# Ledger of designs, part 19: peptides against a protein of PDB entry 6UG1

Target 1, 304 residues: chain A of PDB entry 6UG1
Amino acid sequence: SNEERKRRKYFHMLYLVCLMVHGFIRNEWINSKRLSRKLSNLVPEKVFELLHPQKDEELPLRSTRKLLDGLKKCMELWQKHWKITKKYDNVGLYMRTWKEIEMSANNKRKFKTLKRSDFLRAVSKGHGDPDISVQGFVAMLRACNVNARLIMSCQPPDFTNMKIDTSLNGNNAYKDMVKYPIFWCEVWDKFSKKWITVDPVNLKTIEQVRLHSKLAPKGVACCERNMLRYVIAYDRKYGCRDVTRRYAQWMNSKVRKRRITKDDFGEKWFRKVITALHHRKRTKIDDYEDQYFFQRDESEGIPD
Target 2, 301 residues: chain A of PDB entry 6UG1 as posed
Amino acid sequence: SNEERKRRKYFHMLYLVCLMVHGFIRNEWINSKRLSRKLSNLVPEKVFELLHPQKDEELPLRSTRKLLDGLKKCMELWQKHWKITKKYDNEGLYMRTWKEIEMSANNKRKFKTLKRSDFLRAVSKGHGDPDISVQGFVAMLRACNVNARLIMSCQPPDFTNMKIDTSLNAYKDMVKYPIFWCEVWDKFSKKWITVDPVNLKTIEQVRLHSKLAPKGVACCERNMLRYVIAYDRKYGCRDVTRRYAQWMNSKVRKRRITKDDFGEKWFRKVITALHHRKRTKIDDYEDQYFFRRDESEGIPD

## One batch from the design tools (peptide; made by RFdiffusion4, then SolubleMPNN)

Design b1_p9_7_s4 (from b1_p9_7 with E2V E8K)
Fold by OpenDDE base, seed 2:
Structure b1_p9_7_s4 (fold): chain B 304 residues (1-304), chain A 9 residues (1-9)
Amino acid sequence: as target 1 above (304 residues)
Amino acid sequence: DVFEEILKE
């Protein structure tokens, strides 16, 4: 019905805000001075120096290579620190079906929200789910004065799915779900004027995204619980930015159709949500990023 | 779980 369409759109919007607020809160928690002091001790001086290379005036690429090597070593150090990777409870922050939402509303399960103290302890001990691990990795890089962003791929229920029963059939549902991350890291490369993508936990990869990312979900089974629609970046200064354009090869043709921002009302609403979560002034880094997004939009073109 | 917080309100 038209009513069910409106209900699903509204619930998608509400769910998206709560996910974005969750990302904001986690981004605050990883700025903990107590956590920072503990995590900085994991990074030896030689690795710290690689994270902060001098500018090579002859070949800036040499400085980028040092930074990339430093990030690789940080990823290796993080793997040594992280002792226990817990499975997600149920589906974690991956996308639920509409049926799962309805069933969950009926089931008054006392789900235990992770408190800030428990999060900080989990990161400090190296015990937790993959999301906590990625968030802790961002905290470690920030402890080393690296301009690292927490990235969250927000997975609200698909309001474009109008099926009554949205049950997912599949024995491998968890494996396919966790194939791609929900959280990852971006690091600012001051030499190339680009963001470096770092997945320290799931794919264990570092990439300089040009046209597409390895972190973008591929295949039907993976996309059922992880649709690239709202990739939100949270920086150390409480900036909040939509960076979906980086990771979406087909932003205009495919991704936009599944976003609330497909219409002017949704665009204006989503911009208000971003603005409410963006607690810093614009910087020259944002200018370089917006220029990159513009070039990516021009290169994709307008879908026919 | 953020979802569980939303559904309790």
Scores: peptide ipSAE 0.017, ipTM 0.691, DockQ to the pose 0.077
Fold by OpenDDE base, seed 5:
Structure b1_p9_7_s4 (fold): chain B 304 residues (1-304), chain A 9 residues (1-9)
Amino acid sequence: as target 1 above (304 residues)
Amino acid sequence: DVFEEILKE
């Protein structure tokens, strides 16, 4: 019905805000001074120097290469620190079906809300789910004075799916769900004027995204619980930015159709949500990023 | 509030 379409759109919006607020709170928690002091001790001086290379005036690419080597070594150090990767309880923050949402509303399952103290302890011990691990990795880089962002791929229920029963055929293996991350890191390269993408936990990859990312879900089974629609960046100064354009090859043709921002109302609403979560002034880094997004929009073109 | 705008629709 038209009413069910409105209800699903509304519930998608509410769920998206809850996810974005969750990302904001986790971004605050990883700024903990107590955690920072502990995690800085994991990074040797030689690795810290690689994270902070001098500008090579002859070839700025040499400085970028040092930063990339430093980030690789940080990933290796993080793997040594992280002792126990827990499986997600159920689907974690991956996308739920409409049926699963309805069943969860009826079942008063006490969501065990992870407290700040429990999170800080989990990161400090190296014991937790992959999301806690990524968040801890961002905290370690921030402890080393690196301009690292927490990235969250928000997975609200698909309001474009109008099927009554949206039950996934029960065989959607946990492996297909977790094949791609929903949390990762970005690091600012001051030499190339670009964000470097870092997945320290899942794919264990570092990339400079040009047209497409390795972190973008591919294949039907993987996309059922992980749809790239809302990739939100949280920086160390409580900035909040939509960075979906970086990771979406087909933003205009495919991704936009599955976003609330497909219409003017949804665009205005989503901009209000971003603005409410954005607690810093604009910087030259934002200008370089917006220029990159503009070039990506021009290169994709308008879908027919 | 963004939440109140969501709840009023």
Scores: peptide ipSAE 0.016, ipTM 0.657, DockQ to the pose 0.452
Fold by OpenDDE base, seed 4:
Structure b1_p9_7_s4 (fold): chain B 304 residues (1-304), chain A 9 residues (1-9)
Amino acid sequence: as target 1 above (304 residues)
Amino acid sequence: DVFEEILKE
């Protein structure tokens, strides 16, 4: 019905705000001074120097290569620190079906909200789910004065799915769900004027995204609970930015149709949400990023 | 509160 379409759209919007606020709160928690002091001790001086290379005036790429090597070593150090990766109790922050939402509304399942103190303890011990591990890795890089962002792929229920039964076809294995991350890291490369993508936990990869990312979900089974629609970046100064364009190959032709921003009302509303979560002034880094997004938009072309 | 700001507009 038209009523059910409206209901699903409104519930998607509410759920998206809750996810984006969750990302904001986690981004605040990883700025903990106590955690920072503890995590800086995991990074030896030689690795710190690689994270902060001098500018090579002859070949800036040499400086980028040092930074990439430093980030690789940080991933290795993080793997040594992290002792226990817990499975999610259910689907974590992966996408739920409408049927699962309806069933959960009837069951007052106390969502076990992790407290700030428990989060800081989990990161400090190296015990937690993959999301806590990624968030802790971002905290370690920030402790080393690296301009690292927390990235969150927000997975609200699909308001474009108007089927009554939205049950997944078969037992979508936990393996297919977690094949691609929900949280990752970006690091600012001051030499190339680009964000470097870092997945320290899931795929254990570092990439300089051009047109395609390894972190973009591929295949039907993986996309059922992880649909690339809202990739939100949270920086060390409480900036909030939509970075979906980096990771979406087909932003205009495919991804936009599945976002609330498909219409002017949804675009204005989503801009208000981003603005409310953006607690810093614009910088030259934002200008370089917007220029990159513009070039990516032009290179995709206008969908026919 | 981010929710209050979004709901007041």
Scores: peptide ipSAE 0.015, ipTM 0.657, DockQ to the pose 0.375
Fold by OpenDDE base, seed 1:
Order: sequence, then C-alpha cells, then structure tokens
Structure b1_p9_7_s4 (fold): chain B 304 residues (1-304), chain A 9 residues (1-9)
Amino acid sequence: as target 1 above (304 residues)
Amino acid sequence: DVFEEILKE
C-alpha cells in the first residue's frame, strides 16, 4: 500500500539517523586522551617519521609513498596488537530485512549497549568485533597526529524493497555479509590533496580511490546485507561529511535510487541531519574533496 | 533536541 511505503520510508529515515548518531558517538570515544596515550606507544619513531614525511618539492609522489609505507606498517602493528576478533552478535550493524525488524519489535531482546568504558578497554586490550578494531586503528593514527577519519557505511533497511522479505538463507549468509566492511579509515594526503582509503581489518588494503573502491560490495549475496548508500566520514574535529561519491562508481544511475535523497524532500532532510552532526568550520580540505566529487559527477554523467 | 526536530518533519 501507499501507507506501507510511507511507513518504510519513515522507518528508514529514523534508522539512518540512529546509525549516523552511533557513528558520531564512536568518533567521540576514539578521541579519548587516555586511549590516545596508550595507542601512541604502539608506533615506533621510525614509523611515526614515515607518517609525517617532509614535502619533496621535486617529486611530491615520494612523500605520498612514504606516507603509504607508514600506513602499511601501522596496519601490521595493529594486527600484532589485536588479539581476539569476535564475531558480530547476530548481524551487527549490517542491513536487516523488514521481516527481521518486525520480529525484533516483538522480541524485547535487550540490546547490550556497549558502554564507553567497555569500548576503551576492548580497544586497549585488542579484544572485540571488527568495528571496534577499525575504530581503534583510527584512534591509533589520531594518536600519531595523523588526520584520520572514521568511515561508516550506514545500512538502514531498504525502503525501496516492498517485497515480503523471504528469510535470508542460513550459515553462508554470515561469510557473505562480512566479506566487505561497514567501518574503515580515510587518511588525508596533504601532498596529493586526496583522501587515502585504509581497511586495516577486513581486506587489509590501502587504496587511492579514483573511479572505484575495493571496499564497494560486489555480488548479489554480499549486497543483501551491505548496500553502499550512505558512506559517512567522521573526522577528529567532529566534522561529518557524506563521502558516498568516492566509493559509488554509479552514484547517479544506481545508488541515488536507493537513497532518501532521490527526491527534494529527502535531500533537504538528509542535509539537515549532516548539518546537525557537523560540529566544525569548513576547511580547504573540504574544498579539495568537493572538487573531487564534482569531477566524479561530471565524469559519470547524468543517466539517460 | 536537534534530533527531535529532524524526526518531527
């Protein structure tokens, strides 16, 4: 019905806000001064120097290469720190079906909300789920004065899916679900004026995204619980930005149709949510990023 | 609360 379509749209919006607020809160927690002091000790001086290369005026690419090598070594150090990767409880922050949401409303399962103290302990010990691990990695880079963002791929239920969700099939669903991350890192390269994408936990990859990312879910089974629609960046200064354009090859033709921003009302509403979570002034880094997004929109074109 | 305003629209 038209009413059920409205209800699913509203519930998608509410769920998206809750996810974006969760990302904001986790971004505050990883700014903990106590955690920062502990995690800085994981990074040797030689690796710190690679993270902060001098500008090579002859060949700026040499400075970028040093930064990339420093980030690679940080990923290796992080793997040594992280002792226990826990499985997600149920589906974690991956996308739920409408049926699972309706069933969960009936089941008063007390979500064990992880407290800030428990999160800080988990990161400090290297014991937790992959999301906690990525968030801790961002905290370690920030402890080394690296301009690192926490990235979250928000997975609200698909309001464009009007089908009665058949139960997603059994045990293979977990492997396909976790094949691509929900959380990752971006690092600002001051030499190339670009964000570097870092997945320290799942794919263990560093990339300089041009047209497509390795982190973008591929294949039907992987996309069932991980649809690239809302990739939100949280910086160390409590900035909040939509960076979906970086990771979406087909933003205009495919991704926009699955977003609340497909219509003017949804675009205005989503801008209000971003503005409410954006607690810093604009910078030249935002100008370079917006220029890159503009060039990506022009290069994709308008879908016919 | 900014979130309550966003949810009332």
Scores: peptide ipSAE 0.017, ipTM 0.664, DockQ to the pose 0.836

Design b1_p9_8_s2 (from b1_p9_8, 4 letters changed)
Fold by OpenDDE base, seed 5:
Structure b1_p9_8_s2 (fold): chain B 304 residues (1-304), chain A 9 residues (1-9)
Amino acid sequence: as target 1 above (304 residues)
Amino acid sequence: SLFQKILEE
């Protein structure tokens, strides 16, 4: 019905705000001074120097290569720190079906909210789910004075899916779900004027995204619980930015159709949400990023 | 809360 379409759109918006606020809170928690002091001790001086290379005036690419090597070594150090990777309870922050949402509303399951103290302890011990691990990795880089962003791929229920029963009947559903991450890291390269993408936990990869990312979900089964629609970046200064354009090859032709921003009302609403979560002034880094997004938009073209 | 303001607008 038209009413059910409106209800699903509204619930999608509500759920999206809850996810974006969750990302904001986790981004605040990883700025903990107590955690920073502990995690800085995991990074040897030689690795710290690689994270902060001098500018090579002859070949700026040499400085970028040092930064990339430093980030690789940080991923290796993080793997040594992390002792226990817990499975997600149910689906974690991956996309729920409409049926699962309805069943969860009927079952007053006490959502055990992880407290800040429990999170800080989990990161310090190296015990937790993959999301806690990624968030801890971002905290370690920030402890080393690296301009690292927490990235969150927000997975609200698909308001474009009007099927009543959306139950996923598959034994491999968990493996397909966790094939691609929900959280990752970006690091600012001051030499190339670009964000470097880092997945320290899932794919264990570093990339300089040009047209497409390895972190973008591929295949029907993987996309059932992980749809690239709202990739939100949270920086160390409480900036909040939509960076979906980086990771979406087909933003205009495919991704936009599944976003609330497909219409002017949704675009204005989503801009208000971003603005409310953005607590810093604009910088030259934002100008370089917006220029990159503009070039990516022009290169995709307008969908026919 | 920010959440209430976004829902009430």
Scores: peptide ipSAE 0.020, ipTM 0.661, DockQ to the pose 0.616
Fold by OpenDDE base, seed 2:
Structure b1_p9_8_s2 (fold): chain B 304 residues (1-304), chain A 9 residues (1-9)
Amino acid sequence: as target 1 above (304 residues)
Amino acid sequence: SLFQKILEE
């Protein structure tokens, strides 16, 4: 019905805001001075030097290579620090079906909200789910004065799915769900003027995204609970940016159709949400990023 | 998560 379409759109919007606020709060928590002091001690001086290479004036690529090596070593150090990876409770922050949402509204499951103190303890001990681990990794890089962003792929329910029953069938639902991350890291490369993508926990990969990312979900089963639609970047200065364009190969042809921003009302609304979560002034880094997004939009073209 | 609270209210 038209009413069910409106209800699902509204619930998607509400859910999206809650996810984006969650990302914002986690981004604040990882800026903890107490956590920073503890995590900086995990990084030896030689690795710190690689994270902060001198600019090679002859070949800036040499400086980028040092940074990439430093980030690789940080991932290795992080794996040594992290002792216990907990499974998600149910689906964590992966996408729920409409049926699961309806059933969860009826079942008052007291989900224990992780308190800030518990989060900081979890990161410090190296005990927690993959999201806590990624967030802790971003905190470690920030503790080393690296310009690292927390990236969140927001998974609101699919308002374009108008099926009455949206039950997911499959024995491997959890494995397929966790195949791709919800949280990852980006690091600013001041030499190449680009963001480096870092997944320290799930795929354990570093990439310089050009056309597509390895972190973009592929295959029907993986996309059931992880649809690339809203990739939000939270920086150390409480900036909030939509970086979906980086990770979406087919932003205009495929991704836009599944976003609230498919229409002018949704675009204006989503811009207001981003603006409300963006607590810093624009920088030259944002200019370089917007130029990259522009070039990516031109290269994709407008779908006929 | 805060999110789970909002879905349960």
Scores: peptide ipSAE 0.019, ipTM 0.664, DockQ to the pose 0.074
Fold by OpenDDE base, seed 3:
Structure b1_p9_8_s2 (fold): chain B 304 residues (1-304), chain A 9 residues (1-9)
Amino acid sequence: as target 1 above (304 residues)
Amino acid sequence: SLFQKILEE
């Protein structure tokens, strides 16, 4: 019905804001001075120097290579620190079906909200789910004065799915759900003037994304609970930016149709949400990023 | 709430 379509759209918007606020809160928690002091001790001086290379005036790419090597070593150090990767409770922050949402409304399952103190302890001990691990990795890089962003792929329920029963086919195993991450890291490369993508936990990869990312879900089974639609970046200065364009190969042709921003009302609304979560002034880094997104939109073209 | 203002505007 038209009423069910409106209800699902509204619930998608509500759920999306809750997810984006969750990302904002986690980004605040990883700025903890107490945590920063502990995590900086995990990074030896030689690795710190690689994270902060001098600009090579002859070949700036040499400086980028040092930074990439430093990030690789930080990923290896993080794996040594992290002792226990817990499975998610149910589906974690992966996408729920409409049926699962309706059933959960009837069952007042107290989602045990992790307290700030428990989060800081989990990161310090190296015990937690993959999301806590990624968030802790971002905290470690920030402790080393690296301009690292927390990235969140927000998974609200699909308001474009109008099926009554949205039960997943029994083949969607936990392994297919967690094949691609929900949280990852980006690091600013001041030499190339680009963001470097880092997945320290799931795929254990470092990328300089051009047209596509390995972090973008592929295949039906993986996309059932992980649809790339809202990739939000949270920086150390409480900036909030939509970076979906980086990770979406087909932003205009495919991804936009699954976003609230498909219409003018949804675009204006989503811009208000981003603005409310963006607590810093614009910088030259934002200018370079917007220029990159513009070039990516021109290169994709308008869908026929 | 700020949330209600964002949804109602």
Scores: peptide ipSAE 0.022, ipTM 0.655, DockQ to the pose 0.830
Fold by OpenDDE base, seed 4:
Structure b1_p9_8_s2 (fold): chain B 304 residues (1-304), chain A 9 residues (1-9)
Amino acid sequence: as target 1 above (304 residues)
Amino acid sequence: SLFQKILEE
């Protein structure tokens, strides 16, 4: 019905705001001074020097290569720190079906909200789910004065799916779900004027995204619970930015149709949400990023 | 709440 379409759209919007606020709160928690002091001790001086290379004026790429090597070593150090990767309770922050939402409305499932103290303890001990691990990795890089962002792929229920039963038949549903991350890291490369993508936990990869990312879900089974639609970046200064354009190859032709921003009302509303979560002034880094997004929009073209 | 502020604006 038209009513059910409206209900699903409104519920998608509400759920999206809750996810984006969750990302904001986690980004605040990883700025803990107490956690920073503990995590800085995991990084030896030689690795710190690689994270902060001098500008090579002859070949800026040499400086980028040092930074990439430093980030690789940080991922290795993080793997040594992290002792226990817990499975997600149910689906974690992956996408729920409409049926699962309806069933959860009837069941007063106390979502066990992790307290800030418990989060800080989990990161300090190296015990937690993959999301806590990624968030802790971002905290370690920030403790080393690296301009690292927390990235969150927000998974609200699909308001474009009007099927009544959206049950997922998969025996391997969990394995397919966790194949791609929900949280990752970006690091600012001051030499190339680009964000470097870092997945320290899931795929254990570092990439300089051009047209596509390895972190973008591929295949029907993986996309059932992880649909790339809202990739939100949270920086150390409480900036909030939509970085979906980086990770979406087909933003204009495919991804936009599945976003609330498909219409002018949804675009204006989503911009209000981003603005409310963006607590810093604009910088030259934002200018370089917006220029990159513009070039990516031009290179994709307007879908006919 | 931040949510209320976003709905009221």
Scores: peptide ipSAE 0.021, ipTM 0.660, DockQ to the pose 0.412

Design b1_p9_8_s3 (from b1_p9_8, 4 letters changed)
Fold by OpenDDE base, seed 4:
Structure b1_p9_8_s3 (fold): chain B 304 residues (1-304), chain A 9 residues (1-9)
Amino acid sequence: as target 1 above (304 residues)
Amino acid sequence: SLFEKILAE
């Protein structure tokens, strides 16, 4: 019905705000001074120097290569620190079906919200789910004075799916779900004036995204619970930015149709949400990023 | 809340 369409759109918006606020809260928690002091001790001086290379005036790419090597070594150090990767309880922050939402509304399942103290302890011990691990990795880089962002791929229910039964059939549902991450890291490269993508936990990869990312879900089974629609970046200064354009190859032709921002009302609403979560002034880094997004929009073209 | 403010506008 038209009413059910409105209800699903509203619930999608509500769920999206809750996810974005969750990302904001986790981004505050990883700025903990107590955690920072502990995690800085995991990074040897030689690796710290690679994270902070001098500018090579002849070939800035040499400085970028040192930074990339430093980030690779940080990823290896993080794997040594992280002792226990817990499975997600149910689907974690991956996308739920409408049926699962309706069934969950009837079942007063107390979502066991992880407290700040428990999170800080989990990161410090190296015990937790993949999301906690990624968040801890961002905290370690920030402890080393690296301009690292927490990235969250927000997975609200698909308001464009009007099917009554949205049950997912599959023996490998969990494996397909966790094939691609929900949380990752970005690091500012001051030499190339670009964000470097780092997945320290899932794919264990470092990328300089041009047109495509390995972190973008591919295949029907993987996209059932992980639709790339809202990739939100949280920086160390409490900035909040939509970075979906980096990871979406087909933003205009495909991804936009699955976003609340497909219409002017949804665009204005989503901008209000971003603005409310953005607690810093604009910087030259934002200018370089916006220029990159503009070039990516031009290169995709307008879908016919 | 921030949420209430965003939904009330």
Scores: peptide ipSAE 0.024, ipTM 0.672, DockQ to the pose 0.639
Fold by OpenDDE base, seed 2:
Structure b1_p9_8_s3 (fold): chain B 304 residues (1-304), chain A 9 residues (1-9)
Amino acid sequence: as target 1 above (304 residues)
Amino acid sequence: SLFEKILAE
């Protein structure tokens, strides 16, 4: 019905805000001074120097290479620190079906909310789910004065799915769900004027995204619980930015159709949510990023 | 998660 369409759209919007607020809160928690002091001790001086290379005036690419090597070594150090990767409780922050949402509303499952103190302890001990691990990795880079963003791929239920029964066709194995991350890192490269993508936990990869990312979900089974629609970046200064354009190859043709921002009302609403979570002034880094997004929009073109 | 709690309320 038209009512069910409105209900699903509204619930998608509410769910999206709650996810974005969750990302914001986690971004505050990883700025903990106590955690920062502990995590900085994991990074040897030689690795710190690689994270902060001098500008090579002859070949700026050499400085980028040092930064990339430093980030690789940080991923290795992080793997040594992280002792226990817990499975997600149920589906974690991956996308639920509408049926699962309806069933969960009926089941007063006492979801154990992870408190800030428990999060900080989990990161400090190296015990937690993959999201906590990624968030801790961002905290470690920030402890080393790296301009690292927490990236969150927000997975609200698909409001474009109007099926009554939205049960998944088959046992989507936990492995297919977690094949691609929900959280990752971006690091600002001051030499190339670009964001470097870092997945320290799932794919254990570093990327300089041009047209597509390895972190973008591919295949039916993976996309059922992980649709790239709302990739939100949270920086160390409490900036909040939509960076979906970086990771979406087909933003205009495919991704936009699955976003609330497909219409002017949704665009204005979503911009209001971003603005409410964006607690810093614009910087020249944002100008370089917006220029990159513009070039990506021009290169994709308008879908016919 | 906090989020799951908000959705269960």
Scores: peptide ipSAE 0.024, ipTM 0.717, DockQ to the pose 0.073
Fold by OpenDDE base, seed 3:
Structure b1_p9_8_s3 (fold): chain B 304 residues (1-304), chain A 9 residues (1-9)
Amino acid sequence: as target 1 above (304 residues)
Amino acid sequence: SLFEKILAE
């Protein structure tokens, strides 16, 4: 019905705001001065120097290579620090079906809210789910004065799915759900004027995204609980930016149709949400990023 | 998560 379409759209919007606020809160927690002091001690001086290379005036790419090597070593150090990767409770922050949402409304499940103190302890001990691990990795890089962003792929329920029963076929194993991350890191490369993508936990990869990302979900089974639609970046200065364009190959043709921003009302609403979560002034880094997104939109073209 | 609480309320 038209009513059910409105209901699902509204619930998607509410869900998306709650996810984006969750990312904002986690981004504040990883800025903890106490945590920063502990995590900086995990990074040897030689690795710190690689994270802060001098500008090579002859070949700026040499400086980027040092930064990439520093980030690789940081991933290895983080893997040594992280002792216990817990499975998600149920589906974590992966996408729920409409049936799962309806069933959850009827069952007052006491979700254990992780307190700030428990989060800081979990990161400090290296014990937690993959999301906590990624968030802790971003905290470690920030402790080393690296301009690292927390990236969150927000997974609200699909308001474009109008099926009554949205039960997943029983074959959608936990392995397919967690094949791609929900949280990752981006690091600013001041030499190339680009964001470097870092997945320290799931795929354990570093990439310089041009057209396609390894972190973009592929295949039906993986996309059932992980649809790339709202990739939000949270920086160390409490900036909030939509970076979906980086990771979406087909933003205009495919991804936009699954976003609230498919219409003018949704675009204006979503811009208000981003603005409310963006607590810093614009910088030249934002200009370079917007230029990159513009070039990506031109290169994709208008869908026929 | 806090989010899961807000959705369960």
Scores: peptide ipSAE 0.024, ipTM 0.719, DockQ to the pose 0.074
Fold by OpenDDE base, seed 5:
Structure b1_p9_8_s3 (fold): chain B 304 residues (1-304), chain A 9 residues (1-9)
Amino acid sequence: as target 1 above (304 residues)
Amino acid sequence: SLFEKILAE
């Protein structure tokens, strides 16, 4: 019905805000001074120097290469620190079906919310789910004075799916779900004036994204619980930015149709949400990023 | 909160 379409759109909006607020809170927790002091001790001086190379005036690319090598070594150090990767409880922060939402509303499942103290302990011990591990990795880079962002791919239920039963049948549903991450890292390269993408936990990859990312879900089964629609960046100064354009090859033709921002009302609403979560002034880094997004929009063109 | 503002609109 038209009413059910409105209900699903509203519930999608509410769920998206809850996810974005969750990302904001986790971004605050990883700024913990106590955690920072503990995680800085994991990074030896030689790796710290690679994270902070001098500018090579002859070939700035040499400085970028040192930074990339430093980030690779940080991923190796993080793997040594992390002792136990827990499976997600149910689907974690991956996309739920409408049926799962309805069933969960009927079942008074006590969601055990992870407290800040428990999170800090989990990161410090190297014991938790992949999301906690990625968040801890961002905390380690921030402890080393690296301009690292926490990235969250927000997975609200698909308001464009009007099927009543959206049950996912399949024994491999968990493997397909976790094939691509929900959380990752971005690091500012001051030499190239670009964000470097880092997945320290899932794919264990470092990318300089130009047109597409390996972190973008591919294949029907993987996209059922992980649809790239709302990739939100949280920086160390409590900035909040939509960075979906970086990871979406087909933003205008495909991704926009699955976002609340497909219409003017949704665009204005989503801009209000971003603005309310953005607690810093604009910087020259934001100008370089917006210029990159503009060039990506021009290069994709308007879908026919 | 933002959440309260979004629920009140």
Scores: peptide ipSAE 0.024, ipTM 0.673, DockQ to the pose 0.556

